# Ledger of designs, part 267: peptides against a protein of PDB entry 4Z63

Target 1, 334 residues: chain A of PDB entry 4Z63
Amino acid sequence: LCLGMNDLTGNIPEDLFHLKRLNLLGIQENRLSGSLSREIRNLSSLVRLDVSWNLFSGEIPDVFDELPQLKFFLGQTNGFIGGIPKSLANSPSLNLLNLRNNSLSGRLMLNCTAMIALNSLDLGTNRFNGRLPENLPDCKRLKNVNLARNTFHGQVPESFKNFESLSYFSLSNSSLANISSALGILQHCKNLTTLVLTLNFHGEALPDDSSLHFEKLKVLVVANCRLTGSMPRWLSSSNELQLLDLSWNRLTGAIPSWIGDFKALFYLDLSNNSFTGEIPKSLTKLESLTSRNISVNEPSPDFPFFMKRNESARALQYNQIFGFPPTIELGHNN

## One batch from the design tools (peptide; made by RFdiffusion4, then SolubleMPNN)

Design b2_p26_3_s4 (from b2_p26_3, 12 letters changed)
Fold by OpenDDE base, seed 4:
Structure b2_p26_3_s4 (fold): chain B 334 residues (1-334), chain A 26 residues (1-26)
Amino acid sequence: as target 1 above (334 residues)
Amino acid sequence: SYITTVLPDDLKSYSLPQSFYDKLNS
């Protein structure tokens, strides 16, 4: 049953919960309000639940143990409060959980040993506090993780060295500290292709440790951190780099010539730094900018990217990395 | 400009990521 993208108001009719054979309930993009009914437990055949973009409030009901086939739960852009219900945090069937842009709070706790099917987690823009969950790498299929805009004070857990499934990771604006430790840990994530760390590590030094290596890194975004230092030499070994944003930092020194050696680099933003010297001639030889044949068929994060031109401007949403226009921004440097 | 994954406070002005629809429809 798909009732999304309407102006439906009120709550879900109780009789809808009698549909025991219902595999898909999509009621997203409405004005549905009140608590999400506990009676969703009666939808025992439910595979997909989309209640996103509504006015739901209260706690998410702890009934997911009665939904043994549920693979997809989309609840983003609601007013949900409290924590992740225990039954949801223990769901063995759940592949995707999206609860972005809610008012969920407390410590983030997931029973990753039980959540054997979880591959995508979006909990961005909530009120989670404390530390990043150390057991998150125990979610053995977890590929896509957005935890942006929470208050995960401290550093990335050492356990994330073992986060082999991790491919797409955003921690933007999560009050993280110690960029050196974070990069030192995350370099062990052998499948990591997308790393977004914008609005963290305020005023720290970007490490230039040659021991750092991100072999499969395609997207690195560490913007608006007020980072000091220079262009990191370790990044030159990330031969698959497609998008680099280090804008709005305090980086100094020259833009190195190796920046033009990235065959797949189509988006470069080094603007609003303190770089000096000449523009590397190698940038004029970027193959991705000269050839139109960028293969668009690469997997993208489940979370969108947003380009913010200025603090007052409406952000542009990009659902795919290749949605970004080919760009070289070197403006507002010394 | 800078890139982030943090949505503006007015999240209703944005569409859902296509990947979520793709997974919902798969």
Scores: peptide ipSAE 0.273, ipTM 0.671, DockQ to the pose 0.804; fails the geometry check
Fold by OpenDDE base, seed 2:
Structure b2_p26_3_s4 (fold): chain B 334 residues (1-334), chain A 26 residues (1-26)
Amino acid sequence: as target 1 above (334 residues)
Amino acid sequence: SYITTVLPDDLKSYSLPQSFYDKLNS
């Protein structure tokens, strides 16, 4: 049953929960309000539940033990409060959990040993506090993780060295500290292709450690951190780099010539730093800017990117990395 | 400009164009 993108108001009719053979319930993009009914437990055949973009409030009901086939739960952009209910945090069937842009609070806890199918987690823009959950690497299929805009004070856990499934990771604006430790840990994530760390590590030094290596890194965003240091030499070994944003830092020194050796680099923002010297001539030879054959069919994160322009109060949303226009931005380096 | 995965403001106050709706990977 798909009722998304309407002007439906009020609550879900209780009779809808008698549909025991229902595999898909989509009621997203409405004006549905009140609590999410506990009677969703009666939908024992449910594979997909989409309640996103509504006015739901209260706690998410603890009934997911009665939903043994549930693979997709989308609840983004609601007013949900409390924590992740225990039955949801222990769901062995769940592949995707999206609860972005709610009012969920407390410590983030997931039973990753039980969540054997979880591959995508979006909890961005909530009120979670405390530390990052050390047991996230126990979610052996977890590929996509957005934890941005929470208050995860402290450092990236050492256990994330073992996060082999991790491919797309965003921690933007999460009050994280120690970028050197974070990069030193996350380099061990052999499948990591996208790393977004914007608005963390306030005033720290960007490490220039030649021992750092990100084998499959395609997207690195570490913007607006007021980072000191220079262009990191270790990044030159990330031969698959497609997008680099280090804008709005305090980086100094020259832009190195190796920045033009990235065959796939189509988006470069080094603006609003303190870089000096000449623009590398190699940037004028970037193959990605000269050749039309960028393969658009690469896997992207499940979470959107947002570009904030200085003059516009509105951020632009990009659902795919390749949605970004080919860009070289080197402005405002003084 | 700079890239992030969150809007500067609460997404609830931001009317995303319909074109920016999270495409469910079908």
Scores: peptide ipSAE 0.238, ipTM 0.664, DockQ to the pose 0.440
Fold by OpenDDE base, seed 3:
Structure b2_p26_3_s4 (fold): chain B 334 residues (1-334), chain A 26 residues (1-26)
Amino acid sequence: as target 1 above (334 residues)
Amino acid sequence: SYITTVLPDDLKSYSLPQSFYDKLNS
């Protein structure tokens, strides 16, 4: 049953929960309000539940043990409060959980040993606090993780060295500290292609450790951190780099010539730093900017990107990396 | 400009990534 993208108001009719053979319920992008009924437990054949973009409030009901076939739960952009229900945090069937842009709070806890099918997690823009869950690497299929805009104080856990499934990771604006430790840990994530760390590590030094290596890194975004230091030499070994945003930092020194050796680099923002010297001539020879042969079929994160022109400006949404226009921004480096 | 994954407060322009739909057909 697909009723998404309408102007439906009020509560879900209770009689809808009598549909025991229902595999898909999509009621997203409406004005549905009230609590999400616990009677969703009666939908025992449910594979996909999409309640996103509504006015739902209260706690998410703890009934996911009665939904043994549930693979997809989308609840983003609601007013949900409380924590992740225990039955949801232990779901062996769940592949994708999206609860972005809610009011969920407390310590983030998932039973990753039980969540054997979880491949995508979006909990961005919530009120989770405390530390990052150290057991996330135990979610052996977890590829896409967005934890941005939560209040995770402290450092990236050492256990994330073992996060082999991790491919797309965002921790933007989560009050994280120690960028040196974070990069030192995350370099061990052999499948990591996208790393977004914007609005963390306030005033720290960007490490220039030649021992750091990100073999498969395609997207690196570490913007608006007030980072000190220079362009990191270790980044020159990330030959697959497509998008680099280090804007709105306090980086100094020259832009190195090796920045133009990235054959796939189509988006570069180094603006609003303190770089000096000449613009490398190698930037004028970037193959990706001249040939327009960007492979549009590359895997993208399940979370969207947002480009902010300034702190007060409306952000532009990009659902795919290749949605960004080919860009070289070097402005405001004086 | 700078890139983030943090939603702006104005949610009217938000759409789901195509990857969410592609996973339905897999």
Scores: peptide ipSAE 0.255, ipTM 0.662, DockQ to the pose 0.783
Fold by OpenDDE base, seed 5:
Structure b2_p26_3_s4 (fold): chain B 334 residues (1-334), chain A 26 residues (1-26)
Amino acid sequence: as target 1 above (334 residues)
Amino acid sequence: SYITTVLPDDLKSYSLPQSFYDKLNS
């Protein structure tokens, strides 16, 4: 049953919960309000639940133990409060959980040992506090993780060295500290292709440790951190780099010539730094910008990207990395 | 410009629920 993209108001009719054979319920992009009914438990055949982009409020009902086939729960852009209910945090069937842009609070707790099917987690823009959950690497299939815009004070957990499934990771604007430790840990994530750390590590030094290596790194975004230092030499070994945003930092020195050696680099933003010297001639030879066949339809993160032109501007949403126009931004340097 | 995976913090200061801003940015 798909009733999305309407102007439906009120709550879900209780009679809808008599549909015991219902596999898909999509009621997204409406004006549905009130609490999400506990009677969802009656939809025992449910595989996909999409309640996103509504006016739902209250706590998410703790009924997911009665939904043994549920693979997809989309609840982004609602008014949900409280925590992740215990039955949801223990769901063995759940593949994707999206609760981005809610008012969920408290400590983030997931029973990753039970959540054997979880591959995508978007909890961005909530009110979670405390530390990052150290047991996230126990979610053995978890590839996509957005935890951005929560209040995760402290450092990236050491346990994330063992996060072998991690491919796409955003911690943007989460009050994180110690970029050297974070990069030193996350380099061990063998499948990490996308790393977004914007609005963290305020005023720290970007490490120039040649021992750092991100073998599969395609997207690195560490913007608006006021980072000091220079272009990191360790990045030159990330031969698959496609997108680099280090804008709005305090990076100094020359832009190194090796930045033009990245065959797949189509988006480069080094703007609003303190770089000096000449523009490397190698940038004029970037194969990705000269060849029309950037046919690399690589998998993108499940979470959207947002490009903010300035602090007052509306963010532009990009659902795919390749949605970004081919760009070289070197403006506002010395 | 800079890239992030979240809406700007300034959007929380507006009287409209963040849900409306997410709808507008999608």
Scores: peptide ipSAE 0.285, ipTM 0.678, DockQ to the pose 0.293; fails the geometry check

Design b2_p26_4_s1 (from b2_p26_4, 21 letters changed)
Fold by OpenDDE base, seed 3:
Structure b2_p26_4_s1 (fold): chain B 334 residues (1-334), chain A 26 residues (1-26)
Amino acid sequence: as target 1 above (334 residues)
Amino acid sequence: SAAAAEAARRRAEALERLQDTNVIYQ
């Protein structure tokens, strides 16, 4: 049953929850309000539940133990409060959980040993506090993780060295500290292709440790951290780099010539730093900027990006990295 | 329509809340 993208108001009729054979319930992009009924437990055949972009409030009901076939739960852009229900945090069937842009709070806890099918987690823009959950690497299929815009404190857990499934990771604007430790840990994530760390590590030094290596890194975004230092030498070994944003930092020194050796680099933002010297001539020879055939079909994060022209500007949402125009931004480096 | 305008407003408000997450600055 798909009733999304309408102007439906009020609560979900309780009679809807008597549909025991229902596999898909999509009621997204409406004006549905009130609590999400616990009677969703009666939808025992449910595989996909999309309640996103509504006005739901209250706690998410703890009934997911009665939904043994549920693979997809989309609840982004609601007013949900409380924590992740225990039954949801222990769901062995769940592949994707999206609860972005809610008011969920408390310590983030997931039973990753039970969540054997979880591959995508979006909990961005909530009110989770405390430390990052150390057991996230125990979610052995978890590839996409957005935890941006929460009130996490401290450092990236050492256990994330073992996060082999991790491919797309955003921790933007989550009050994290110690970028050196974070990069030192995350370099061990062999499948990591996208790393977004914007609005963290305020005033720290970007490490220039040549021992750091991100073999499969395609997208690195570490903007608006007030980072000091220079262009990191270790980045030159990330031959698959497609997007680099280090804007709005306090980086100094020259832009190195090796920045133009990235064959796939189509988006470069080094603006609003303190770089000096000449623009490397190698940047004018970037193959990705001369070729019109950028392959649009590369795997992208499940979480969107937001492009801002400046700190006060309204952001534009981009659902795919390849939606970005080919860009070289080197402005405001005086 | 008024409904379309309201939907656009709600989308804009939701986007505003998300602006400080995976930000790419220009």
Scores: peptide ipSAE 0.270, ipTM 0.783, DockQ to the pose 0.827
Fold by OpenDDE base, seed 2:
Structure b2_p26_4_s1 (fold): chain B 334 residues (1-334), chain A 26 residues (1-26)
Amino acid sequence: as target 1 above (334 residues)
Amino acid sequence: SAAAAEAARRRAEALERLQDTNVIYQ
């Protein structure tokens, strides 16, 4: 049953929950309000539940133990409060959980040993507090993780050295500290291709440790952290780099010539720093900027990016990185 | 329509709340 993108109001009719053979319920992009009914438990054949972009409130009902076939739960952009229900946090069938842009709170707890199928987790823009869950690496299929804009005080857990499934990770604007520790841990994530750390580590030094290595890194975004230091030499070994944003920091020194050696680099933002010296001639030879053939079919994060012209500007949403225009931004340096 | 305007408003508000996540600056 697909009733999305209408002007439906009120609550879900109770009779809808008698549809025991229903595999897909899509009621997204409406004005549905009130609590999400516990009677969803009656939809025992449900594979996909999309209640996103509504006015739902209250706690998410703890009925997911009665939904053994549920693979996709999309609840983004609602008013849900409380935590993740225990049955949801223990779901062995769930592949994708998107609860971005809600009012979920408390400590984030997932039983990753039970969540054997979880591939994508988007809990960005909530009110989760405390520390990052140390057991996330136990979610053995978890590839895409957005935890941006929560209040995860402290450091990246040491356990994330074992996060082998992790490919796309955003921790932007989550009150994280100790960038040296974070990078030192996350370098062990062998499948990590996208790392977003924007609006963390305020005023720290960007480490220039030559022992750091991110082999498969394609996208690095560490903007608006007020980071000090220089262009990190360790980044030169990330030969697959496609997008680099280090804008709105306090980085100094010269832009190194090796920045032009990245064959796949199509987006470079080093603006609003304190870089000095000459623009490397190698930047004029970036193959990705001279060729019109940006591969549109590369795997991308499930979470959106937001492009801003400045700190106060309205953001443009981009669902895919390859949708970014080829860019070299070196403005507002010394 | 009033409904379309309200939907647009809610989308704008949602986008505003999301603007400080995964930000790429130009």
Scores: peptide ipSAE 0.264, ipTM 0.787, DockQ to the pose 0.882
Fold by OpenDDE base, seed 5:
Structure b2_p26_4_s1 (fold): chain B 334 residues (1-334), chain A 26 residues (1-26)
Amino acid sequence: as target 1 above (334 residues)
Amino acid sequence: SAAAAEAARRRAEALERLQDTNVIYQ
């Protein structure tokens, strides 16, 4: 049953919960309000539940133990409060959980040993506090993680050295500290291709440790951190780099010539720093910018990116990294 | 339609709240 993108108001009719054979319920992009009914437990055949972009409020009902086939729960852009229900945090069937842009609060807790199928987690833009959950690496299939815009004070947990499944990770604007520790830990994530750390590590030094190595790193975004230091030499070994954003920092020194050796680099933003010297001639020879036919058939994170021209500008949503225009931004380096 | 305009407004408001996440500045 797909009722998305309508002007539906009020609550879900109770008779809808009699549809025991229903596999897909999509009621997204409506004006549905009130609590999400506990009677959703009666939809025992449910595989996909999309209630996103509504006016739902209250706590998410703790009925997910009665939904053994549920693979997809999309609840982004609602008014949900409280925590993740225990049955949801223990769901063995759930592949994707998206609760971005809600009012969920408290300490983030997931039973990753039970959540054996979880591959995508989007909890960005909530009110979670405390520390990052140390047991996230126990979610052995978890590839996509967005925890951006929460209040996770402190450092990246040491346990994330064992986060082998992690491919796409955003912790942007989450009050994180110690970039040296974070990078030192996350370099062990052998499948990590996308790392977004924007609006963290306020005023810290970007580490220039040649021992750091991100083998499969394609996307690195560490903008607006007021980071000091220079272009990090360790990044030169990330041969698959496609997107680099280090804008709005306090980076100094020359832009190194090795920046032009990245064959797949199509987006470079080093703007609003304090770089000096000449623009490397190697940048004019970037194959990704000179050849039209680089079909980069690469996986994209499930979480969107937002492009802003300035802090006050309206963000453009990009669902795919390859939706970004080929860009070299070196402005405002005075 | 008024409905489409309101849906667009809600999308804009939701996007505005998300603007400080996964941001790439130009």
Scores: peptide ipSAE 0.237, ipTM 0.791, DockQ to the pose 0.820; fails the geometry check
Fold by OpenDDE base, seed 4:
Structure b2_p26_4_s1 (fold): chain B 334 residues (1-334), chain A 26 residues (1-26)
Amino acid sequence: as target 1 above (334 residues)
Amino acid sequence: SAAAAEAARRRAEALERLQDTNVIYQ
């Protein structure tokens, strides 16, 4: 049953929950309000539940143990409060959980040992606090993780060295500290291709440690951190780099010539730093900007990106990295 | 329509809350 993108108001009719054979319920992009009924438990055949972009409030009902086939739960952009229900945090069937842009709070807890099918987690823009859950790497299929805009004070857990499934990771604007530790840990994530750390690590030094290595890194976004230091030499070994944003920091020194050696680099933003010297001539030789077509069909994070022309500008949402125009931005340097 | 305007407003508000997450500055 797909009723998305309408002007539906009120609550879901209770009789709808008698549909025992219903596999898909999509009621997204409406004006449905009140609590999400616990009677969802009666939809025992449910595979996909999309209640996103509504006015739901209250706690998410703890009924997911009665939904053994549920693979997709989309609840982004609602007013949900409380934590993740125990049955949801233990769901062995769930592949994707999207609860972005709610008011969920407390410590983030997932039973990753039980959540054997979880591959995409979006909990961005909530009110989770405390530390990052150390057991996230126990979610053995977890590939896409957005935890942006929560209050995860402290450092990236050491256990994330073992986060082999991790490919797309955003921790942007989450009050994280110690970028050196974070990078030192995350370099061990062998499948990590996208790393977003914007609005963290306030005023720290970007490490220039030659021992750091991100073999599969395609997208690195560490903007607006007031980071000090220079262009990190370790980044030159990330031969698959496609997008680099280090804008709005306090980086100094020259832009190194190796920046033009990235065969797939199509988006470079080093603007609003304190770089000096000449523009590397190697930038004129970037293959991606000359003759080589960028593959638009490469895997991308499930979480959106937001492009802003400046700190006060309205953001443009991009759901795919390759939606970004080919760009070299070096403005507002010395 | 009023409904379309309200939907647009809600989307704008949601975007406003989200734009300080995975930000790429131009």
Scores: peptide ipSAE 0.278, ipTM 0.798, DockQ to the pose 0.847

